# Ledger of designs, part 86: peptides against a protein of PDB entry 7UQJ

Target 1, 160 residues: chain A of PDB entry 7UQJ
Amino acid sequence: PELYQNFNITPPRGVLFHGPPGTGKTLMARALAASCSSDERKITFFMRKGADILSKWVGEAERQLRLLFEEAKKHQPSIIFFDEIDGLAPVRSSKQEQIHASIVSTLLALMDGMDNRGQVIVIGATNRPDAVDPALRRPGRFDREFYFPLPDVKARFKIL

## One batch from the design tools (peptide; made by RFdiffusion4, then SolubleMPNN)

Design b2_p13_7_s1 (from b2_p13_7, 9 letters changed)
Fold by OpenDDE base, seed 1:
Structure b2_p13_7_s1 (fold): chain B 160 residues (1-160), chain C 160 residues (1-160), chain D 160 residues (1-160), chain A 13 residues (1-13)
Amino acid sequence: as target 1 above (160 residues)
Amino acid sequence: as target 1 above (160 residues)
Amino acid sequence: as target 1 above (160 residues)
Amino acid sequence: AVPKPELLYPPPP
């Protein structure tokens, strides 16, 4: 929230962090949360793993997502970080379609239902952006995408 | 390799990176790999997720681990990075004991079988070090442990 | 540079990484440099130790700092990393005042003289942020600070 | 290396 306010930028509803594994996506999300929080203005950081929502909340995943967004709204300014969001919202073409489709539909509705005036930022992280349902990558959802490249080996040699 | 050679330190066979999720464990492992690589001496970086070894290699996980260690030995100097190693080597007291016990036993044997003269470093990363089998945390295995704390919130603000 | 440009963020002139020894400050600086470099856009990384500037460049330290900043400007986008910057820029109240004061004054002038349009980032790392001259920690200099907390002591001792 | 996240979309103004 604050980062975008200070730059006169309308905060995106959702930011997708994507790139190869271990490129610091989760670390950056935590860094952003930590760097948007001052002593006077603390940001509440909510973190979930996509696969954990499917496995731990079987049959309650939609409700748990709703509760998460409600809690994030209560604790504004807040960041919801979905690590491995491709595990939560796989492309609809996978044979385990129905449960995934309901969860994706709920996440879509929750992201669409975020008031742009809300101080809630959703950050999704994935190693496989192409495995994330394209409906989540549309304007008003994860409409901003950050690529986390593998650190170039050649550039790293200049760091030694 | 080079980092330890430059300090006259025998490289540990295994290093356990542990700490809360998104503290940069995987990023650090990649950073170590690239910082130990020079133009003259490239380190090969092998990465596996613990849970992926169980799920993708059902019935062949032990063989895949052996192949991974053999490939790492062929591509010396090398780093084997196990992300979420608690998913591969859970504490023996869990009810899914037998399959996990065989995989753990194989990993133990592979780590014990690494010649200390080999330029293979094994890095395990976990959010739950207490969920990793204590046998892996003994001398000659993951005998070095790095805690990755949550980065302090106050200091990160100045960098955004 | 690029991270801040991509976010419409004015890059800080300087970032202070501080925290206890072995918290990964130097590694993070190296990691940032490597990850800010793509195949198309390589960042040049300059590294100096604060104490080395005093000890190796006795009587020429100011000139060496000027040359370093000029070289970094020539190789934009670039990162200047000062490891152990408390060794270069001690608090003015320390008894070795005069030589340190000249070097600090030069570093202040160099950081103040950086055009905000320049793609040069200065990262200072210290174990003792309170030993760094407060004049360096003002806006337009090291105006951003990252705390690197100690990893839990019990885990660290297994690394030694 | 903490990759500088490249903003892919929307492109920076």
Scores: peptide ipSAE 0.010, ipTM 0.409, DockQ to the pose 0.100; fails the geometry check
Fold by OpenDDE base, seed 3:
Structure b2_p13_7_s1 (fold): chain B 160 residues (1-160), chain C 160 residues (1-160), chain D 160 residues (1-160), chain A 13 residues (1-13)
Amino acid sequence: as target 1 above (160 residues)
Amino acid sequence: as target 1 above (160 residues)
Amino acid sequence: as target 1 above (160 residues)
Amino acid sequence: AVPKPELLYPPPP
């Protein structure tokens, strides 16, 4: 947050971290939360895994998302980190259409319902940005995307 | 290990991992220790935090450094990892001159006193390589530097 | 790489990265692969997710593991990274006993069948080391464990 | 080097 404050940049409502698995997306989200939480201002970090929300809360996933966003709003400044968000919000044309469509719709509504005054940032991490519903990647949602490239193998060998 | 054997490169006495916080410096040091230790030959991994050595051992920091290097030598092959080494070895011109100068001098002497036959590697991690005493960055000390880039800092600052 | 050269250390057959989610386990595995592959000697990095192997290959998971280890051996030096290995190899006492027991047995056999001459390293990442079958944590398998602690929020703030 | 994640959107100026 403080790093964001100095640039007069309105914090994005949503940030998509994408790139090959193990490029540090989840690490970065936690590192951001840690870097932004001062002794004076702790950032509450909520972590959920896309596939876990679907599998653990079959039929309650929408309610769990609502509760998560309410809890994040209550404990603002907050970061909601969805690891493997492509598991939660797959492209609408996937074979599990009805359940996913409802969850995606709920997540869209929750992100759209985040007032500009809320200090809640949503970070989605995926290895497959194209497997994320394009509706989530629109302005006002996950409108900022960071590619996490593989560590350039060459550069590190020059030193080690 | 074998991947490292093919390079007839004298192991650096010291490696500096530098880059923004949460870029995986500490993580890398641990993973290096992991990858180097076999069933036949366990690498002993010593982790210290620069600021912790100063704060916990006010007046004994030099002795603690000596003991650490002795213990590392006794348990070789060993890795000594200094997280936040800029906290231990600030630039000599900083207002905490006397205590830091003595600790830096001791660390320099310990690194210089590591015979080429010693299987002790020192890894320093910092977010501020320019805050590390330049004397530590000389050949025979932290002579190899790895930059841990942020996930594109520019991009992150535009979003943060 | 060079750090490992001086250590005539046979690479561990298996390394377990454990710690809270988003502590950089997966990032580290890739960074290790990157750090070990020179221009002359590229390390082949195989990544699989424990839950994905179970869910995508129901009834073929054993065959897929065998093929993965064969491919890794064919493309040595290689790293096999299992992200969320607790999803692939849960404790045998869990209610999904039969399928998991067979997959765990196959993984055990594959790790035990890795000749000391093979340049294949297996890295497992988990958030729940106690949820991994204890048989995988025995010598000759995932015999090395690295804890990835949460970044201590306090310490990072002193540097930012 | 741990690769820097590149910002894809908005693209760096």
Scores: peptide ipSAE 0.009, ipTM 0.292, DockQ to the pose 0.090
Fold by OpenDDE base, seed 4:
Structure b2_p13_7_s1 (fold): chain B 160 residues (1-160), chain C 160 residues (1-160), chain D 160 residues (1-160), chain A 13 residues (1-13)
Amino acid sequence: as target 1 above (160 residues)
Amino acid sequence: as target 1 above (160 residues)
Amino acid sequence: as target 1 above (160 residues)
Amino acid sequence: AVPKPELLYPPPP
């Protein structure tokens, strides 16, 4: 939160955390949520996994996404964290591709429909940024990307 | 590893990290791997997700688990980290239950078959410790459990 | 960065990440740096360790701090990450106390001398927040603190 | 404070 204010940048609606597994993407998102919360200003943290979104029937997955964004808006300031957002990436089954495409389309529409003045931040975490639909990675959506590198083993050794 | 040697404690074969999503379980496992590595003594860190194990045909999933443990033994000292080990938990489909049961049985056998003198530590991370097969949570397997609580919202607020 | 803009909060000049070793403080700082960078807007990430600052002669350590802040300002938006900032804490040797006090005084002056409109964020990471000079923890300096809890040290000791 | 993970199940002594 604070860093973007300093930079006089329009805060991204969406932030993509990408990097190898266990680089702390989910921890970061939670830390950010905690970070932005105060006793006076609690940030509501919503979390979903990409795979859990897909586990629902197409229409129910879409409905659940809509409800999530509405609830996030209702409880603003809020963070929506999509863990494993690449789980919304198409699977090679044509029927699944259509399902994924519909859900991704719904997510796109929800991100596009967010008022830029709204206090809802969307964080997507992925191990495979290239598996995330490029449409999600465009300005007004996940327009900021954060690479979580594997800490250099030497750097870790020096820290530990 | 070093700590157990210093204390003449038999190192746990398996450690279960459990707690809400994004409590840093995966990060902790990686941090432990890094912590235990020195320039002279590199720990090989193996990571698999429970869901990725299940994505394979039963016999191939079992084979891949066997290969993983053999490779971990070959590259000891090593850590095998199973992220989302609850992903090996049976799903309500009877056919999937059999698949899960076979894979879990293979994992049990692999953990039981590890020589206690071996420098292989298995870390399982789960958001649902109660969804982990109780057989995995017995002595000689995941016999140590670590709860990763959600940082108390207040505690996070005090930090932030 | 982004989160503070959304919340209309004056972004801190300095953020203290504190918590036991291996809690991901450095990882978080790098993630934040990566986070705040886009293809269009790269954040320059500067990193120093507290101990590395002290390893220099006093006047050279001070000069290096000044140069670091000047370079960070030149390459704004930027993040200065001080890993192990408690390494700037006085050691019980009177001669070292003077050295540390001079370096800390220089850091204080550099943080105070930063234009609040400047796009330089300072992140300090420490394992010992109580070893950090209280003067650094005041408003306008490291005025935000983030606790990175270890898993219970006892729990870690029981695992490790 | 992010709660510290507690060892809920120590190994038997």
Scores: peptide ipSAE 0.006, ipTM 0.322, DockQ to the pose 0.071; fails the geometry check

Design b2_p13_7_s1 (from b2_p13_7, 9 letters changed)
Fold by OpenDDE base, seed 5:
Structure b2_p13_7_s1 (fold): chain B 160 residues (1-160), chain C 160 residues (1-160), chain D 160 residues (1-160), chain A 13 residues (1-13)
Amino acid sequence: as target 1 above (160 residues)
Amino acid sequence: as target 1 above (160 residues)
Amino acid sequence: as target 1 above (160 residues)
Amino acid sequence: AVPKPELLYPPPP
């Protein structure tokens, strides 16, 4: 609250960082966590990879998401960072599409169930924002998006 | 040229970037590629994830690695960046250990087969350097290692 | 050597990395040091913060700068990285302006006194290139500048 | 701030 209170900004519930791989999305998320951390008030940084969530047993992925959101709420102010959130995207098989749909549905419900009064920010990072379920990109979820461009080659040509 | 000519520096064949996730390993690899690129001489940047290599059909992963190294040699000067190279680490099943051993063996052979006269740098990034096969960390392979520490919180409080 | 030999690059005496905080300036400087290091020829990386130089006793800051440049020359090839070099900027008091002017004058003299035959690169990083003394930005000093852009500013204001 | 890679000299034994 306070960090966003001081900016007169309603904290976004979810932020999507998108852009080419290695553009600093994960670094920025950690950077935000560290910049928002004070000696008096550390932000708890939770990191998960989309693919690691998908690799869990059916139902265990949902349980792990629920536990993650509960833990983040317990340790607020907190950031939940989903690296490679496009890794929650459906894989080529119909059975994997069903598993994906269940996991995404759980994530949607968890994001919808976060009262705006909680000091929990969810950051999703993806190299493929088009591979992220449009339902995740709606208001109250990942409703803010940030493009991380490639570091411009032109700036470095002056070193070399 | 002269900066490195003067350094009498045999270019490392392989560099291991290791450190906590989101410490900018991938960003740095891209940054190196972009810094070494000039308008007259662009460095070709090849990126692969360790997990994506492992997810290929048996023998296709090896073929894709061979093709990658051939393409990198064809487009030299080049950087091959293996993001999450610890994702080439053995998975819990004996069958996956065999597949892993085959892929790692192929990568070792490809790294050993690069003539030092080639303008190809291999960068591996990992969050778990201990999960990277020690054979990859030997001289002539990933013989140089760089630790990417977490961004110190103290430095950022002076920025905000 | 060869990768950089082929770039026909006259080593800059001084390079200014500028751009918003958290854009990877310090990361890049360390990565350059790391990429230039070989098993046969390691680059010695000297790091100082501008504010840490200014916090030294009067005359000790100058002595520490002299010692730093001597040590860098002794351990060549080397990189001297001044993080937050804008922290050498004068603080609001006339006495601090005098101290700053003395430190900057010493840095200018040290940079001017480096024979181009020395394998010492000086990298300054700043968030405020306008707060860096223009005398430092002249040819033979920090004569090459690199802008590290924010990942699109419009994005951050929606987070923060 | 992008984390600074530190060269670990020497790797711990």
Scores: peptide ipSAE 0.006, ipTM 0.365, DockQ to the pose 0.087; fails the geometry check

Design b2_p13_7_s2 (from b2_p13_7, 10 letters changed)
Fold by OpenDDE base, seed 4:
Structure b2_p13_7_s2 (fold): chain B 160 residues (1-160), chain C 160 residues (1-160), chain D 160 residues (1-160), chain A 13 residues (1-13)
Amino acid sequence: as target 1 above (160 residues)
Amino acid sequence: as target 1 above (160 residues)
Amino acid sequence: as target 1 above (160 residues)
Amino acid sequence: ATPQVEVEYYPPP
């Protein structure tokens, strides 16, 4: 509650939402954007899927990330939500290493390059926090993690 | 209720769903498609994301829109749902003006070119109704608008 | 229940989820992935939208499908979820026949080429099961179908 | 065309 109300957001805070699929990570990111917005304080919410950035923008993904962050900065206060961020920044051990390495390096640089005065929050959602490049999980990047547990059987039947 | 039951759909009715993200616009569009379909009357539901049409179909977006409307007409009664339609038809003030202008012009022409006897409903969802080209919001296009308010905190916790 | 617990998944089982939009197909696929995963047995969940594969990967969709199946096999036990699979594999009667035909042919070959020892489940969700290429609905592919009925009016009002 | 940044605004204008 308090952390988002006091948009005295000093550093760009990357928040990693992790948990099983269907645990409401995307919905929570949207609900947070909505709850942090008021009639007096409009928040611009940017959504991207990690795999979409990787697959659609082959050769331009870095530029598209830069443009995304520029647009988020231009429309601050902003939230950039990466759904399936493990698709964008898989751990370096996969054979697509070079293309992923450049995209991840760009994302790292963009997160590091956000001035402490930027009202841009980055939310990454993943089902596989351990599949996210550890460099993204360092202080000043995705330095906060929220676990989304599986809804109990009863809660699943309430969402269905 | 009545408006969708009497599929004496004289003009192609564009309906604009607008409201904050996570307000259930997509879900409502789906629920409407579902509620208007019976075992006796199957409605064909076509879903597209606006940004997907813009980004994926560069140079073919116009053709893909035409094909979408042709397919919707072929499978009438039909619903074409554009999620994030502001991504397809941003207000003319953005620098991507020319490509957007052709896509928007095509969408306008397709909506205008739908015969009064076509059982094709177009639903556009946006979080930014003011970011939708005003030409789309004219009579005979998206001439109906539904505001989706933020669910209260209790309603958000019911969706989560 | 049992069928997913005994991941003695002999053949790659394609499961088609069909029903009106908003009936929870995507959520159920995720909940199934989540329920089949334990702390001892992590299941890797891959999600793709059919229309995304078709539109984003024009000329590379076949390669991206191959890579998806390879990655799913590498991270088995795995679930590949295709949301809106009718967008990937529309019935052959549409004029976009050639590009769709190659993607569908690739998907067919990938489903057929999955060794009986692969712990990869493919879930396709569609609102239009009849719009899915019948070749995908054959034994050894999407050979199981689950109908997702509309939630009753009361259930719809609980989701909204 | 540069893929348009999907932008959602909260609250709605």
Scores: peptide ipSAE 0.088, ipTM 0.207, DockQ to the pose 0.154; fails the geometry check
Fold by OpenDDE base, seed 1:
Structure b2_p13_7_s2 (fold): chain B 160 residues (1-160), chain C 160 residues (1-160), chain D 160 residues (1-160), chain A 13 residues (1-13)
Amino acid sequence: as target 1 above (160 residues)
Amino acid sequence: as target 1 above (160 residues)
Amino acid sequence: as target 1 above (160 residues)
Amino acid sequence: ATPQVEVEYYPPP
């Protein structure tokens, strides 16, 4: 929130966290939820894995996405975090085209249908940004992308 | 390696990171690798997902594990990070018992075969520590376990 | 940025990350910088260690802080990350009072002098939040604090 | 099984 206010940047509906595995994408999403919460202001955090939505909800994935967005809207302010979003919305290339196409189309419609005044932020995390359907990366969807680089070796992570 | 040398702590053979999804387990493992590395001392970081070893290496998973440990030993000081290790070594319960049992047995043997003087640290991460075979959680294997709690909310991560 | 706009949260000038060593404070700060950058919008990330400013810049620490803030302002949008900020701004207690007091006074003045419209975020990280001068923790400075808890004890932090 | 919407509340209760 604060960075965009200070920078006078219009908040996107969706934020794509991308970078190598274990760069803290999911942790950052949780940290954001924590950061935006107070004792006076609770934030509801919804987490889904992209592959889980496909594998667990074959034939119901669209309905599950709709329910997720409804519940997020009901419990706003809220964050929807899609981990491994490339597993949910892969680039159209293979024989699984039809199921992926319908899920992508549903997710696109849900993101497009979010009122700009809504207190729902969507965060997608991926290790493979180029494997995410370009339609999701357009303005009004995941129109902000955040690269989580590998910790540069020069950065002595004095964690220890 | 360096952590244990600097602290005069006997390096554990394995460390289990566990906690809810997105608590920074993988990130911590990378941060540890980065923190233990200097310009003078590089640490090699090997990352594998448990489910990937099963799905991609059906029939060769044991060989791939052996090769991974050999390569880690060759490139010591090194860290082997198993993300979603519960996918590699699930508790013995279902018809897949035999394949899982052989992989678990191989991983057990590899961890048991690590010389305590070796500069190889094994980190396993899971969201479901109770789904990890108890044999892996015994002394000389993943005999150290770290809970990654959800970020406590008093931390308003006003990052965004 | 966006989270605060959507949630109508006033951005702080400074954010204090605190918690035990190894909780990912520095990593989070980098992930934030990465997360606020896009191909269209680069964020400049300045990192300093508190103890390094004292030890390397004895007698020039104030000047170095001023230069750092000037450079951050010149390269905005930017993040200034102070790792181990308790080393820079210790609580006034010991014979080193005068040097620390001048550095703290300079840092206070620099944070107070940041225009609320400035695209400079200051992040301080510490393992000892109670060792940070309370004057830095006031509104308009590090007025947001983020606790990075130890992963709860039930999960055996057997790293160490 | 009704898909349990894994909902995390910040602050946790």
Scores: peptide ipSAE 0.080, ipTM 0.470, DockQ to the pose 0.068; fails the geometry check
Fold by OpenDDE base, seed 3:
Structure b2_p13_7_s2 (fold): chain B 160 residues (1-160), chain C 160 residues (1-160), chain D 160 residues (1-160), chain A 13 residues (1-13)
Amino acid sequence: as target 1 above (160 residues)
Amino acid sequence: as target 1 above (160 residues)
Amino acid sequence: as target 1 above (160 residues)
Amino acid sequence: ATPQVEVEYYPPP
């Protein structure tokens, strides 16, 4: 909260982590979950992969999203992490439009339906932010974007 | 801010990442820097190694710290990441006291001088949190600490 | 090589990174690639997701694996990183056996066919090591396993 | 299209 408060930033309902693969997006999301939790305030971390929601739950993806948001709300404070969100919510203008349109619409509705005061943060991770439906990147949704650069090789050397 | 706001947590001026070497402390710091920046809000990430500040800037370390904090303030929002901060700010009672005392005092003063509303976050990483001067670990300084556990030691042995 | 040379360890043909999602498996693989590369010795990093190989290359997955290993060999020294390898090579006895059996067999053959002297390292990342075909976890394949623990939740708290 | 093997080079060129 206060990191965003200091910036006069309305708490993002959604945060988009973008950057090259393996730049630590998922790790950061978990780090955020862990860093927002305390002994007194356990944060529930929900992780889903965009491709998994589409592949494992063909025809049930909307329901699975609803259930995910409901469970996240039930277990507040919560973080919903969508890894590879570009797989779940591709740009509508892509030739794969029709299959994902309902899922995108459901995700939009779920994000729009979150209270600003809700203890649910949604984090989307993508390697291709431009492949994410722009509607998801609007205010009240994934309105905060975080670029995960490749650690500079010099910087990587120092981590190991 | 708002992530902290929802938690009624005073924005940490400083965060201590501690844990065994190669547990991803530096990586996490970079990921945080990346994860706090947007297209609209670029975060400036300053990285220094504690040992580098002492070794490269013998007699100038205090000035370098001041300049670092000034530049970080100038380029807000900013993250200052001190890797191996135990090298920069050893416990005062250690046999290396005299050379580091002024540097510790300068770092304390710089951290104390940061406005709570400042868009500068300081992250210190150490493999030895107990080697960091306790004065740096007080409220308003590195008042938040993060343990980076070893990946199971058996696991680490098999990567290398 | 030199990192492994220092340990007199036979270069693992395959390394399994396992642990909860977002514990930095992919990031570590990239960090390893970066840390093993120098100006004199560039490492080629090949990344594939298990689910992508199955979903994008229906009926061509075996060919794609062969091509991947050929390209990795061509661009030595190389790292092949399979993210979510449990998606590519599930346990043979799982209800999804038939679709994956050929892919698993191909991956086994490709890993078995790698010379110990090859400058190709295969890293598989999974959140579920028990979901990976045990045949892939045998000596000469993913015979080295690395657990990526969740950073202690307490540890993550103090970042934010 | 011949599936291009996505290759990342370290250090980046």
Scores: peptide ipSAE 0.013, ipTM 0.453, DockQ to the pose 0.054; fails the geometry check

Design b2_p13_7_s2 (from b2_p13_7, 10 letters changed)
Fold by OpenDDE base, seed 2:
Structure b2_p13_7_s2 (fold): chain B 160 residues (1-160), chain C 160 residues (1-160), chain D 160 residues (1-160), chain A 13 residues (1-13)
Amino acid sequence: as target 1 above (160 residues)
Amino acid sequence: as target 1 above (160 residues)
Amino acid sequence: as target 1 above (160 residues)
Amino acid sequence: ATPQVEVEYYPPP
């Protein structure tokens, strides 16, 4: 409730941050965690990378995702931030496609299994929203999207 | 032409972005991609890391570089951004030096083989310009250099 | 001396940069490296990630840390920047806890073994200062802490 | 697996 009230958002189960890299997606996710945290209400921020889920968790990625969601639920209010979530997208190799499809299926099931009463926000960050499985972008999953525009190069030269 | 006209630059085959990390080299490369793109003229942005070229592409790095340049040429106008291009520099281990030397040789050949008529810009980002092979910094390669100064720490504390 | 005089700091052996991620800890560490470097006095900047120390250096992490400190000492004045230093904290798996404890013990010994006369600054960056072993935060180690506040999200939307 | 060429399009579609 409060976490979502502070967002002024009907609680999405997931938020997709998309835009060119370096636009501050990761920084915004963390800014949201901090802005929603108070001394009285610590928000637990979980960060994972899509590529790490695939490369580090060979054969255990699904279990690690389940553990992540359980930990996030245990430490409510919490944010799960998936950086490079498009890294979970099927790569054109058939063996990796099956592994990716299984991991994505697990993530879908975990997002669907989140009761809306949980103070767990899932943020996915991508540079390639089109590389994110459309199934992840459906209502009740990553059903809100925030585009991170590039700052005007001219504006940036004024800040530098 | 237009991509280079928007840069107001006689088309370098390569641009070296150098400066302390976090100065926004990657963000600037992407901001250039976005600022040069319009609804009518999409720019394809290719990003690679020097360290990834070495670690992920063991034995295929040269082939992957060739494929990257072919794809960039296919998707003109395009930008190839090499983050941490100094990661292609020979590390003091003799076996890695030979691998690095071969990869650098391939990159040199690819940059030399780019016809100036191609709307492909290569941007290399480094924190250590002195660690970039001088052969890459010659005319027709990374022949333009942009220094990314650190924002004054005092100025940054005013923005924070 | 000069490196520390420019900091106006009695030379800590280590500085802990903590705050929400994307607050510019890495950028500040590099800003310090650049601001303390002159044409006459190049500072060598060494960067490592806590998670990389654990994942890439399985069984060699301690040796790699020793080599890092030796290289830093050889290239004085130098900065060793540990990004995500909380990544060296024990993860809840008992086997990893022992590995982490050994790596942390090695880091402690290396920091304790630095003669104060060395122009080597160690900067640790973390998003979770509470996850950093208190032994690392003792005098002569990471005995100075800098908090990196989040820019106001509203202020950030004005910069974006 | 051959590393796929990561392609990013600007503006996004």
Scores: peptide ipSAE 0.012, ipTM 0.188, DockQ to the pose 0.136; fails the geometry check

